# Peptides against a protein of PDB entry 3HUF: the designs that were tried, part 41

Target 1, 320 residues: chain A of PDB entry 3HUF
Amino acid sequence: MWIIEAEGDILKGKSRILFPGTYIVGRNVSDDSSHIQVISKSISKRHARFTILTPSEKDYFTGGPCEFEVKDLDTKFGTKVNEKVVGQNGDSYKEKDLKIQLGKCPFTINAYWRSMCIQFDNPEMLSQWASNLNLLGIPTGLRDSDATTHFVMNRQAGSSITVGTMYAFLKKTVIIDDSYLQYLSTVKESVIEDASLMPDALECFKNIIKNNDQFPSSPEDCINSLEGFSCAMLNTSSESHHLLELLGLRISTFMSLGDIDKELISKTDFVVLNNAVYDSEKISFPEGIFCLTIEQLWKIIIERNSRELISKEIERLKYA

## One batch from the design tools (peptide; made by RFdiffusion4, then SolubleMPNN)

Design b1_p12_2_s1 (from b1_p12_2 with E3L E5K E11K)
Fold by OpenDDE base, seed 1:
Structure b1_p12_2_s1 (fold): chain B 320 residues (1-320), chain A 12 residues (1-12)
Amino acid sequence: as target 1 above (320 residues)
Amino acid sequence: SELDKFYENEKD
């Protein structure tokens, strides 16, 4: 989201969130959803127009800011952004930091982009929330992105956390739930005057972890915890692969159980399967190999003695 | 990250 602050008292010492939309900026406007009052004698009554666009799909992958348009409203001394005079037709900016000078005002409005990019675990939740979040200037998506800052866990009562959730946790993404999204949707009006009123996602995250024993104490407890082990994985999910990489595993990929030959067995400690394949093909598993699901693996890795546990399981099946 | 700080503080 865009946040503005200013030097001196021209914004009354307050930080303000700018959601996608249009704002008239000037001395003789009242702060509301479409106006930004700036207190300076050097600023015109109506000085500039700020227009913030909704996030693009590209912004989800890059973590880039919503496009920020500035137009001078035919003022005597113009408007500058990053020390450059705004053109007559206005200019658009994609920089994460904007120093906006209104006329001859010695104090600048500083706009900065606070990165917030929300990944969803399932398309249903994305469909439900994307529009509202985009109106807050928050990029949203389903696919994994290096720009993701937050991950929405779907509250499925009684089910294991998804691979997406596991991976989000290990990559140090702030996991949030629907309650946080609902809270975000309600604060739009309250944060106009004070950006500090933005709900803290970390509080939501803390509550999620505290109330769910399926999370380890920290990502660092699991990262590289299985270093030195080798696995084979059915080539089904990129997130699954990335998860296993974060565990420090050497990974071989195969397309079908029939591709698991003696050579692969000799090089692998265990085979990771998705739930559907595990359940459907359990009877056809190659002899002498330990097969498990990612969820079963997760249950092992969250234990303090994960290496010993997995070693015992490997030994049990190799010598049976 | 803010999250890194969170985990650092839980280890203390």
Scores: peptide ipSAE 0.084, ipTM 0.701, DockQ to the pose 0.010
Fold by OpenDDE base, seed 2:
Structure b1_p12_2_s1 (fold): chain B 320 residues (1-320), chain A 12 residues (1-12)
Amino acid sequence: as target 1 above (320 residues)
Amino acid sequence: SELDKFYENEKD
C-alpha cells in the first residue's frame, strides 16, 4: 500500500494510506476518499492530482508498488517528484519512494510503498477476496512467490493444516485467516486520517499460532531438523517438494509405487505419499519401507524430538 | 521483518 507523510505539519502530522483511486491535492480541499488537504500558503487551492492504479499480476511476483501517477493542475510553480518537474500530461512512477514537492513549498510530501502481497491456499477464497483486496492496493495470487508477505489459511475446524500452510509457516510468511480479511474490507474510511488504524496482521498471526497446536513455536525448530535423512516422494506437488527441502531432506522422486526399485529402497529412509495414494495403496506398499503422509510427517516434525521419533519408526519397520 | 522480531521476542 502507498503511505504518505509530510514534513512541517503540512499534512497535520498525520500519515495517510492511499488506496487505488484518484485524489485532488491542494490547500482548499477537504480530506475525504478523493481529496488530500495540504496546509501551506505556497500551495495552490487545487495543486495536483494523484492517481494510484490497482495492482498488476506482475506486482504479485515482484512486490512492486501500484503505479503512482502525478499530474500538476496548471499551477504557477508546478509540481516536482524526486527533484524532477512533472510533465504537462502527468508522469507515472514505479519507484517505492517518492518525494513530492508542491510549488515552492519548503516541505515535501513523502510517499513510500509498504509491501503487502497476499497468497491464497485455494482458488475459491481468492475468487471471493481478490477484488476487494486489489481495491486496497494489495496484490493477490495462488502461486508461490518470493514477494508474498502474507498467506491466507483456510479455516477448516478440526482438520490438519494444508501443505501450503505448512510451507508458508516455514518460509516465515505471516499467516492470516478470513477474520483478518473481513476486518481489512471495513477499514477504507477509518484509515484516511490515521494509517496506524490498519489492522495488525501480526496480531492475527499470534492468535492463529496460540490457538492451534499444529504449529511449532518457530520455523527454526523445523528448518533442517531432518538433515541427513533421505526420502522418496510421488511427483505430484511442487509445494510438497519445497516443504521437504526446507526440512533438510534429500529427496528422490518417483511416478508410481511400482517404480520403487531395490536401489531406491537402499537410499531411502522413508516414502512420503499424499493421502489419496496412502489410503488406496496401503495393501500394496513395498515390504521393508516406512511410508507416511505429509500430515503424519508434520505431526512428527513439530515435536522437539523429531529426529528420534523418525529414527524409531524407521527401525521399527526394518525389523518388522 | 516484523515476523523476525516476533520470533526473537518469543525466545527471550
Scores: peptide ipSAE 0.080, ipTM 0.701, DockQ to the pose 0.010
Fold by OpenDDE base, seed 3:
Structure b1_p12_2_s1 (fold): chain B 320 residues (1-320), chain A 12 residues (1-12)
Amino acid sequence: as target 1 above (320 residues)
Amino acid sequence: SELDKFYENEKD
């Protein structure tokens, strides 16, 4: 989201979130969803128009800002952004930091981008929330992104956390739920006056972790915890692969269970399968190989003695 | 990150 602040109390000492939309900026406007009052005698009654676009798909992957358009409203002394005069037809900016000078005002409006990119675990929730979140200037998507800051966990009572949730946790994303999204949908009015009233996602995250025994104490407890072990997995899920990499595993991929030959077995400590394959093919598992699901692996990983536990399971099956 | 600080503060 874009946040604006200003020097010299020209914004009354307050920060403001700018959501996607159009704002008339000037001395003789009243602060609302479409107007930004700037208090200076050097600023025109209606001085500039700010237009913030909704996030692009690219913004989700890059963590880049919503495009910020500035147009001078034919003022005597113009408008500058980052010391450059705004063109007659307006200019668009993708920099994360903008210093906006209105006319001869000695104080600048400082706009800065606060990155927030929300990944969803399922397409249904994305479909439900994407439009509303985009209108808040929040990029959304399903696929993993290095720019992802938040991850929406679907609350399924009594179910294991998904691979997406596991990976999000290890990647140190802030896990949120529907309750946070609902709260975000209501904040538009309150944050006009005070950007600090933006709901704290970390509080939501704390509550999720505290109330769910499926989370380890920290990502660092799990990252590289299985260093030195080797696994094989079906080449089906990129998230699963990335999760296993974060555990420090050497990973071999195969396309089918039939590809598990003696050579692969000799180099592999265990085989990781998804639930569907595990349940359907458990009768056909090769002898002497430890096969487990990602969820079963996760249950081992969250234990303090994870390395010992996995070693015991490997040994048990090698000598069975 | 704010999250890193959170985990650091929980270990102390």
Scores: peptide ipSAE 0.083, ipTM 0.699, DockQ to the pose 0.010
Fold by OpenDDE base, seed 5:
Structure b1_p12_2_s1 (fold): chain B 320 residues (1-320), chain A 12 residues (1-12)
Amino acid sequence: as target 1 above (320 residues)
Amino acid sequence: SELDKFYENEKD
């Protein structure tokens, strides 16, 4: 999201979130969803127009800002952005920090990009929320991104957390829920005067973790916790692969259960399967190898003695 | 990150 603040109390000492949209900026406008009042005698009644675009798909992957357009409204002394005069037709900016000087005003409006990039665990939730969040200037998506700052957990009561949620936790992403999204959707009017009224995602996260025993105490408790072990998995999920890598596992991939030969068994401590394959193929598991789901593995790794538990299971099946 | 600070403070 774009946030503006200014020196010299020209924004009345307040910070403001700028959502995607168009704003008339000037001395003689009233603050609302489309106007920004700036208090200075050196600023024109209607001085500039700011236009913030909705996030692009690229912005979701890069964490880049919504495009910020500035146009001078034919003022006597013009408008500058980052010490450069705005062109007659306006200019567009993709920098994360903009110093906007209106006319001869000695104080600048500072616009800065606060990165929020929200990943969703499922397409249904994305479909439900993406439009609203994009209107807040928040990039959204389903796929993993290095720019992801927040992850929306799918609340299914009584179910295990998803692989996506597990991975989001381990990569130190702020996990949020639908309640937070609902709150975000209501802030548009309240944050016009004060950007500090933005809901705290970390508070939401704390509540999620505190109330759910499926999370370890910290990501660090699980990261590399299985270092030295080797697993094999079906080449089905990139997220699953990345999760297992974060656990410190050496990973081999196979295409089918039929590819699990004596050689693979000799090099592998256990096989990780998805739920569908695990349930369908239980009877046909290769002898002498420990097979488990990611959810079963997760239940082990969140325990304090995870290495001992896994070792015991491996030994039990190798010598059975 | 704010989250890193959170985990650091919970360990103390």
Scores: peptide ipSAE 0.068, ipTM 0.694, DockQ to the pose 0.010

Design b1_p12_2_s2 (from b1_p12_2, 5 letters changed)
Fold by OpenDDE base, seed 2:
Structure b1_p12_2_s2 (fold): chain B 320 residues (1-320), chain A 12 residues (1-12)
Amino acid sequence: as target 1 above (320 residues)
Amino acid sequence: SELDLYAENETD
């Protein structure tokens, strides 16, 4: 989201969130959803127009700001952004920090981008929420991104957390739920004059972790917890692969259970399967090795003695 | 006030 602040109390000492939309900026406008009052005798009654675009798909992957357009409204002394005079037709900016000078006012408006990119675990929830979140200037998507700051967990009572949720947790992404999204949808009007009223996603995350026994206390409890062990997995899920890497596992990939030969078994402590393969009655598991799902592995990983539990399962099969 | 020193009334 874009946030503006100003020097010299020209914004009355307040910070303001600028959602996607158009704003007239000047001395003689009244603060509302489309106007920003600036208190200075050196600023025109109607001085500039700010236009913030909705996020692009690219912004989701880069964490870049919504495009910020500035146009001078034919003022005597013009408008500057980052010490450069705004062109006659207006200019567009993708920098995360903008120093906006209106006329000869010695105090500047400082615009800064607070990165917030929300990943969704499923397409249905994305379809439901994307439009509203984009209107808040929040990029949204399904795919993993290095720019992702938040991850939406679907609360289905009694369901195990998904691989996506597990991975988001280990990546130290702030996990949120639908209740937080609902809250975000209601705050748009209340935060116009005070950016500090934005709901704290970290508090939501803390509550999710506290109230769900499927999460460890911290990602650090799980990261590299299985260092020194080796697994084999079906080459079906990139997220599953990345999750296993974050656990510190050495990973071998195979295309079918029939590809698990003596060589692979000799270097593998266990086999990780997806639920569909694991539940198939037609599958003969390789002799001398145990198979488990990601969900079964996760249940072991969240325990304080995860290494001992895995070791016991490996030993049990060597003597069977 | 420092604001008064730079108060060129930009006539609209």
Scores: peptide ipSAE 0.042, ipTM 0.671, DockQ to the pose 0.265
Fold by OpenDDE base, seed 5:
Structure b1_p12_2_s2 (fold): chain B 320 residues (1-320), chain A 12 residues (1-12)
Amino acid sequence: as target 1 above (320 residues)
Amino acid sequence: SELDLYAENETD
């Protein structure tokens, strides 16, 4: 989201969120969803137009800002952005920090991009919320992104958290739920004059973790907890692979269960399978190797004695 | 204050 603040009390000492939309900026406008009052005698009654575009798909992956357009409204002294005069037709900016000077006002409006990118674990939830969140200037998507700051947990997954949620937790994203999204949807009007009224996702996150025993106390409890162990997995999910990497596992990949030969077994402590492949009605596991699902592995790794638990299972099968 | 420095409206 774009946030503006200003020196010299020209914004009345307040910060404001600029959601996607168009704003007339000037001395003689009233603050609302389309107007930004700036208090200075050096600023025209109607001085500039700010236009914030909705997020692009690229912005979701890069964490880049919504495009910020500035147009001078034919003022006597013009408008500058980052010390450069705005062109007659306006200019567009993708910088995360904009110093906006209106006319000869000695104080500048500082616009800065607050990074917030929300990943969804469920396509249905994305479909439900994406439009509203985009109108808040929040990029959204399903795929993993290094720019993601928040992750919407899929509550419909029943009694077990998804691999996506597990991975989101371990990579230290803020896990949120629909309650937070609902809260975000309600604050749009209240933050017009006070950006500080934006709800903190950390409270939601803390509540989620506290109320769900499927989460460890911290990501650090699980990160590298299985260092020194080796696993093999089907090359089915990138998130699964990254999750196992975060556990400190050495990972071998195979394309089919038929590729699990004696050599692979000799070098592997256990095999990680997805739920579909783990279905014993459809598949026979190789003898002499511990096979488990990611969900089963997760149940082990959240325990304080995860290494011992895994070691016992490995030993049991090697000597059986 | 900036308002004191710019007593006259220079932008009208």
Scores: peptide ipSAE 0.038, ipTM 0.672, DockQ to the pose 0.255
Fold by OpenDDE base, seed 3:
Order: C-alpha cells, then sequence, then structure tokens
Structure b1_p12_2_s2 (fold): chain B 320 residues (1-320), chain A 12 residues (1-12)
C-alpha cells in the first residue's frame, strides 16, 4: 500500500494510506477519499492529481508498488517528483519512494510503498477476496512468490495444515486467516487520518500459531533440521520441493513410482509422496525404502527429536 | 519571507 507523509506539517502531521483511486491534492480541498488537503501558501488551491492504479499481476511476483501517477493541474510552478518536473501529460512512477514537491513549497510529500502481497492457499478464497484486496492496493495470487508477505490459511477444523501453509511458515510469511481478511475489508476512512490504524497481521498470526499444535514454535526449529538426509520426491509440486529444501534435504525427483530403481534407493533415505499417490499406491511401494507423505513428514519435523525419529523409521523399514 | 512573496502570486 502507498503511504504518504509530509514535512513541515503540510499534511497536519498525519499519515495517509492511499488506496487505488484518484486524489485531488491542493490547499483548498477537504480531506476525503478523493482529496488530500495540503496546507501551504506555496501550494495551489488544486495543485496536483494523484492516481494510484490497482496492482498488476507482475506486482504480485515482484513486490513492486501499485503504479503511482502524478499530474500537475496547470500550476504556475508545477510539480516535481524525485527532483524531476512532472511532464505536462503527467508521469507514472514505480519507485517505492517518491518525494513529491508541490510548486515552491519547501516541504515535500513523501510517498512510500509498504509491501503487502497476499498468497492464497485456496482458489475459492482468492476468488472471494481478490477484488476487495486489489482495491486496497494489495496484490494477490495462488502461486508461490518471493514477494509474498502474507499467506491465507484456510481454517478447516481438524484437518492437517497444507503443504502451502507449511512452506509459508518456513518462509517466515505471516500466516493469516479469513478473520483478518474480514477486518481488512472494514478498513475505511479511518486510515485517512492515521495510517497506523491499519490492522496488524502479526496479532492474527500469533493467535493462529498459538491455537494450532501443528505449528512448531518457530521456523528456525525446522529449517535445516534434516540436513544430511536424502529423499526422493514425486515431481508434482514446486512448493513441496522448496519445503523439503528448507528442511535441508538432498532431493532427487522422479516422475512415477516405477522410476524408483535400486540406484535411487541406495542413495535415498526415504521417499516423500503426496496424499493421493500415497493412498493409491501404498500397496505397491518399493521394498526396502521408507515412504511417507509430506504431512507425515511434517508431524515428525515439528518434534524436537525429529532426526532421531526419522532415523528410527528408516531403520525399521530397511530391516522389515 | 521570500516564500510569502511567491505564495501570493502562485495561487490561482
Amino acid sequence: as target 1 above (320 residues)
Amino acid sequence: SELDLYAENETD
């Protein structure tokens, strides 16, 4: 989201969130959802127009800002952004920090981008919330992104957490739920006066982790916890691969269970399968190798003695 | 202030 603040109290000492939309900026406008009052004698009554676009798909993957357009409203002394005069037709900016100078005002409006990209684990939830979140200037998507700051966990009571949730946790992404999205959707004009009134996702995250025994105390407890072990994985999910990498595993990929030969078995401590393959093929697993699901692996990983537990299981099945 | 001199003439 874009946040603006200004020097010299020209914004009355207030910070504002600028959602996607159009704002008239000037001395003789009243603060509302479409106007930003700036108090200076050096600023025109109607000085500039700010237009913030909704997030692009690219913004979700890059964590880049919503496009910020500035147009001077035919003022005598113009408008500058980052010391450059705004062109007659307006200019668009993708920089995360904008110093906006209105006319000869010695104080600048400082716009800065607060990165917030929300990944959804569930496509139905994305479909439900994406439009509203995009109108808040928040990029949304389903796929893994290095720019992801928040991850929406689906609250299914009594179900195991998904691979996406596990991976999001290990990536130190802030896990949120539907309750936080509802709260975000209620954010209205209150942020015009104080950008700090934006709801804190960390509180939601802390509550989720505290109330769910499927999460370890910290990502650091799991990261590289299986260093030195090797696994084979069915090449089905990039998130699964990345999850196993974060555990410190050496990973070999295969396309089918039939591709697991003696050579692969000799180099592999265990095979990681998705639930569908595990359930369908459990009777046809290769002999002499430990096969488990990611969810079963996760249950071991969250234990303090995960290495010992895995070692015992490997030994048990090699000699069975 | 020099700023005030500019201010009077800059406001359409």
Scores: peptide ipSAE 0.043, ipTM 0.660, DockQ to the pose 0.379
Fold by OpenDDE base, seed 1:
Structure b1_p12_2_s2 (fold): chain B 320 residues (1-320), chain A 12 residues (1-12)
Amino acid sequence: as target 1 above (320 residues)
Amino acid sequence: SELDLYAENETD
């Protein structure tokens, strides 16, 4: 989201979130959802128009800002952004930091982009929330992105956490739920006066972890916890591969159980399968190999003695 | 205020 602050008291010492929309900026406007009052005698009554666009799909992957358009409203001394005079027809900016000078005012409005990109695990939840979040200037998507800051966990009671949730946790992405999204939907009015009133997702995350026994105490408890072990994985998802990599595993990939030869067995401690393959082909598992799902692996990893547990399972099946 | 020192009336 875009946040503005200013030097001196020209914004009354307040920081403000700018959501996608249009704002008239000037001395003689009243602060509301479409106006930003700036207190300076050097600023025109109606000085500039700020227009913030909704996020693009690209912004979800890059963590780039919503496009920020600035137009001078035919003022005597004009408007500058990053020391450059705004053109007569207005200019658009994709920089994460904007220093906006209105006329001869010695104090600048500083606009900065606070990155917030929300990944959804469930397409249905994305469909439900994407429009509202985009109107807050928050990029949303389903696919993993290096720009993701938050991950929405599906609250299906009694279901195991998904691979996406596991991976998000290990990546130290802030896991949130529908309660946080609901809270975000209400902030639009309250944050006009003070950007610090933006709800802290870390509190939501802490509550999720505290109340769900499927999470370890920290990502650090799991990261590289299986260093020195090797696995073979059915090439199912990139997230699964990345998850196993974060566990410190050496990973071999295969396309079918038929590709598991004696050489692969000799180099592999266990085989990771998706649920569908595990359930359908459990009777045809290669002899002498420990096969498990990612969910089963996760249940082992969250235990304090994960290395001992997995070693015992490997031994049990190698000698069975 | 520092604001007063640099106050040029920018008239619309």
Scores: peptide ipSAE 0.044, ipTM 0.680, DockQ to the pose 0.237

Design b1_p12_2_s3 (from b1_p12_2, 4 letters changed)
Fold by OpenDDE base, seed 1:
Structure b1_p12_2_s3 (fold): chain B 320 residues (1-320), chain A 12 residues (1-12)
Amino acid sequence: as target 1 above (320 residues)
Amino acid sequence: SELDEYYKNEKD
């Protein structure tokens, strides 16, 4: 989201979040959801209009800022952004840092983009929250993105955490839940005057981790923990593949259980299957190979002696 | 990242 700060107390020493919308900026306006008061004699009563657009789909993948439009309101000395005079019809900016100079004011408004990009684990949650979050200037999506800063864990009572959640944890994404999203939805008015009132996602994350024994103490406890082991996986999901890569596994892919030949078995310590395939085809597993689900693997990985545990399971099945 | 700082502090 966009945050503005200013030099010389022209914003009363406050930082402010700018949500998508239109703002009249000037000396003789009152701070509200559509106005930004700037305290300087060098600034016009109504000096500029800021318009922040909602996030684009591209912004979700890039982590780029919401488009920031600046228009000078026919002032005597104009408006500058990054030392360039704003054009007569206004200009649009995609830079993450904007130095906005209003007229001859010696102090600038500094706008900066704080990256927040929320990935959802399921389409239902995305559908529920996307509109509200977009109105906060937060890009949202379902697919994995390098720009993802936060991941919404679905509270499934009594179930194992999803592969998406596992991967989000290992890639050091801040895991949040619906409670955080609810809180975000309520703060829109309160953060107008103080950007520091934005709820801390890390607190939410800490609470999630503290209350759920399915998480290891640190991603670093799991990253490369299975270095030297080899697995085969059904070509089902990119997240599963990425998760296994982060564990340090050598990965072979196959399209069906029938593709698991003697050569693959000879090079593979275990086969990773999704739950549906595991449950449906358990009887047809190739002989002499250890098959498990990602969830079963995760339960091993979170243990301190994960390497020993996996080794024992591999040995047990090779000699059975 | 803020998260990296968190994990560092938990190990200490």
Scores: peptide ipSAE 0.185, ipTM 0.755, DockQ to the pose 0.010
Fold by OpenDDE base, seed 2:
Structure b1_p12_2_s3 (fold): chain B 320 residues (1-320), chain A 12 residues (1-12)
Amino acid sequence: as target 1 above (320 residues)
Amino acid sequence: SELDEYYKNEKD
């Protein structure tokens, strides 16, 4: 999201969030969803127009800002952005920091981009929330992105957390839920005068972890916790692969249980299956190998003695 | 990050 601040109290000492939309900036406008009042005798009654575009698909992957357009409204002394005069037809900016000088005002408006990219775990929730979040200037998507700052957990009470949620936690993303999204949808009017009224995602995250015993105390408790172990992965998603990599596992990927030969069994500590394959193939598991689901593995990993627990399960099945 | 500070403070 774009945030503006100013020196010399020309914005009344307040920070303001600018959502996608058009704003008239001047001395004789009243603060609302389409106007920004600036208090200086050196600024025109109607001085400039700011236009912030909705996020692009590229912005979700890069964490780049929504495009910021500035147009001077034919003022006597013009408008400058980063010490450059704004062109007659207006100019567009993709820099994360903008110093906007209105006329001869000695104080600048400072615009800065706060990076917020929200990943969704399922397409249904994305479809429900994407439009509203994009209107807040927040990029959204389903795919994993290095720019992802937040991850939406699906609230299924009583079920295990998804692989996506597990992976988001280990990547040190802020996990949020639908309650946070609901709150975000209501803030458009309240944050006009005070950007600090934006809901704290970290507080939402703290509440999620505190109320759910499926989360360890920190990602560092799980990262590389299974270093030195080897697994075979059958019919799993790319997210499952990345999760197992973060656990420090050596991973072999196969399409069917029939692809696991005796040589591979001798080098593999356990086989990781999705729930559908685990339930359907439980009768046909290879002899002498420990098979488990990602959910079963996660329940072991969140324990402080995870390495000992896994070792005991491997030994139990080798001697059975 | 704000999250990194959170995890540091919970370990202390």
Scores: peptide ipSAE 0.182, ipTM 0.756, DockQ to the pose 0.010
Fold by OpenDDE base, seed 3:
Structure b1_p12_2_s3 (fold): chain B 320 residues (1-320), chain A 12 residues (1-12)
Amino acid sequence: as target 1 above (320 residues)
Amino acid sequence: SELDEYYKNEKD
């Protein structure tokens, strides 16, 4: 989201969020969802127009800002952004920091981008929320992104957390839920005058973790916790692969259970399967190898003695 | 990060 603040109290000492939309900026406008009052005698009554575009798909992957357009409204002394005069037809900016000078005002409006990229675990929730979140200037998507800051956990009572949720946790992504999204969708009016009124996602995260025993105390308790072990997995999920990598596992991939030969078994401590394959093929597992689901593995990893537990299961099956 | 600080404080 774009946040603006200004020097010299020209914004009355307030910081505000600029959501996607159009804003008339000037001395003789009243602060609302489409106007920014700037208090200076050197600023025109209607001085500039700010237009913030909705996020692009690219912005989700890069963590880049919503495009910020500035147009001077034919003022006597013009408008500058980062010390460059705004062109006659307006200019668009993708920099994360903008110093906006209105006319001869000695104080600048400082616009800065606060990165918030929300990943969704399922396409249905994305479809439901994407439009509203994009209207807040928040990029959204399904795919893993290095720019992802938040992850939406779907509340299914009594179900195991998804691989996406596990991975998001280990990546130190702020996990949020639908309740946070609902609250976030209502804040447009309250944050016009005070950007600090934005809902704290960290508080939501704390509540999720506190109330769910499926989370370890810290990602650091799990990261590289299985260093020195080797696993094999089906080449079906990139998120699963990345999760296992974060655990410090050496990973081999196979395309089918039939590809699990003696050579692979000799190099592998255990096989990680998805739920569908595990349930369908459990009667046909290769002898002498420990097979488990990611969810079963997760239940072991969150324990304090995860290495000992895994070792015990490996040994049990080698001697069976 | 704020999250890193959280995890640090919960361990202490």
Scores: peptide ipSAE 0.180, ipTM 0.752, DockQ to the pose 0.010
Fold by OpenDDE base, seed 5:
Structure b1_p12_2_s3 (fold): chain B 320 residues (1-320), chain A 12 residues (1-12)
Amino acid sequence: as target 1 above (320 residues)
Amino acid sequence: SELDEYYKNEKD
């Protein structure tokens, strides 16, 4: 989201979040959802128009800012952005930092992009929240992105956390829930005067982790914890593959359970299966190989003695 | 990141 602050108390010493929308900026406007009052004798009554676009799909993957348009409203001394005069028809900016000078005002408005990119674990929650979050200038999506800053876990009471949640945790993403999203949806009016009133996602995260024993103490407890072990998995999920890589596993892929031959068994410590395949094929598992689900693996990996536990299970099944 | 700082502080 875009945040503005200014030097010389021209914004009354307050920071403000700018959501997607259009703002008239000037000395003789009242702060509201469409106006930004700037207090300076050097600024016109109506000086500039700021237009912030909603995030693009590309912004979700890049973590780029919502496009910021500036137009001078035919003022005597014009408007500058990053020391460049705004063109007659206005200019658009994709820089994460904008220094906006209104006329001859010696103090600038500083606009900066605070990166927030929210990944959802399921399409249903995305469909529910995406529009509202986009109106806050927050890119949203389902796919993993290097730009992802936050991850929305699905609250299912009594179920194991999803692979997405596991992976989000290990990659050090701030995990949030629907309660945080609900809070975000209410902030539009309250943060006009003070951007600091934005809900703290880290506090939400702390509460989630504290209250859920399915999380390890830290990502570092799990990252590379299975270094030296080898697994095989069905070529079905890229996210599962990435999770297993973060555990330090050597990964082989296969297309079907029928591809699990003596050669694969000889070089593999265990096979990771999805729940559907595990449940359907558990009676037909090849002899001499340890098969488990990602959820079963996760239950082991969060234990302090995960390596010993895995080793014990491997030995039990190899010599059975 | 704020999260990195959190994990550092929880280990101390």
Scores: peptide ipSAE 0.178, ipTM 0.752, DockQ to the pose 0.010

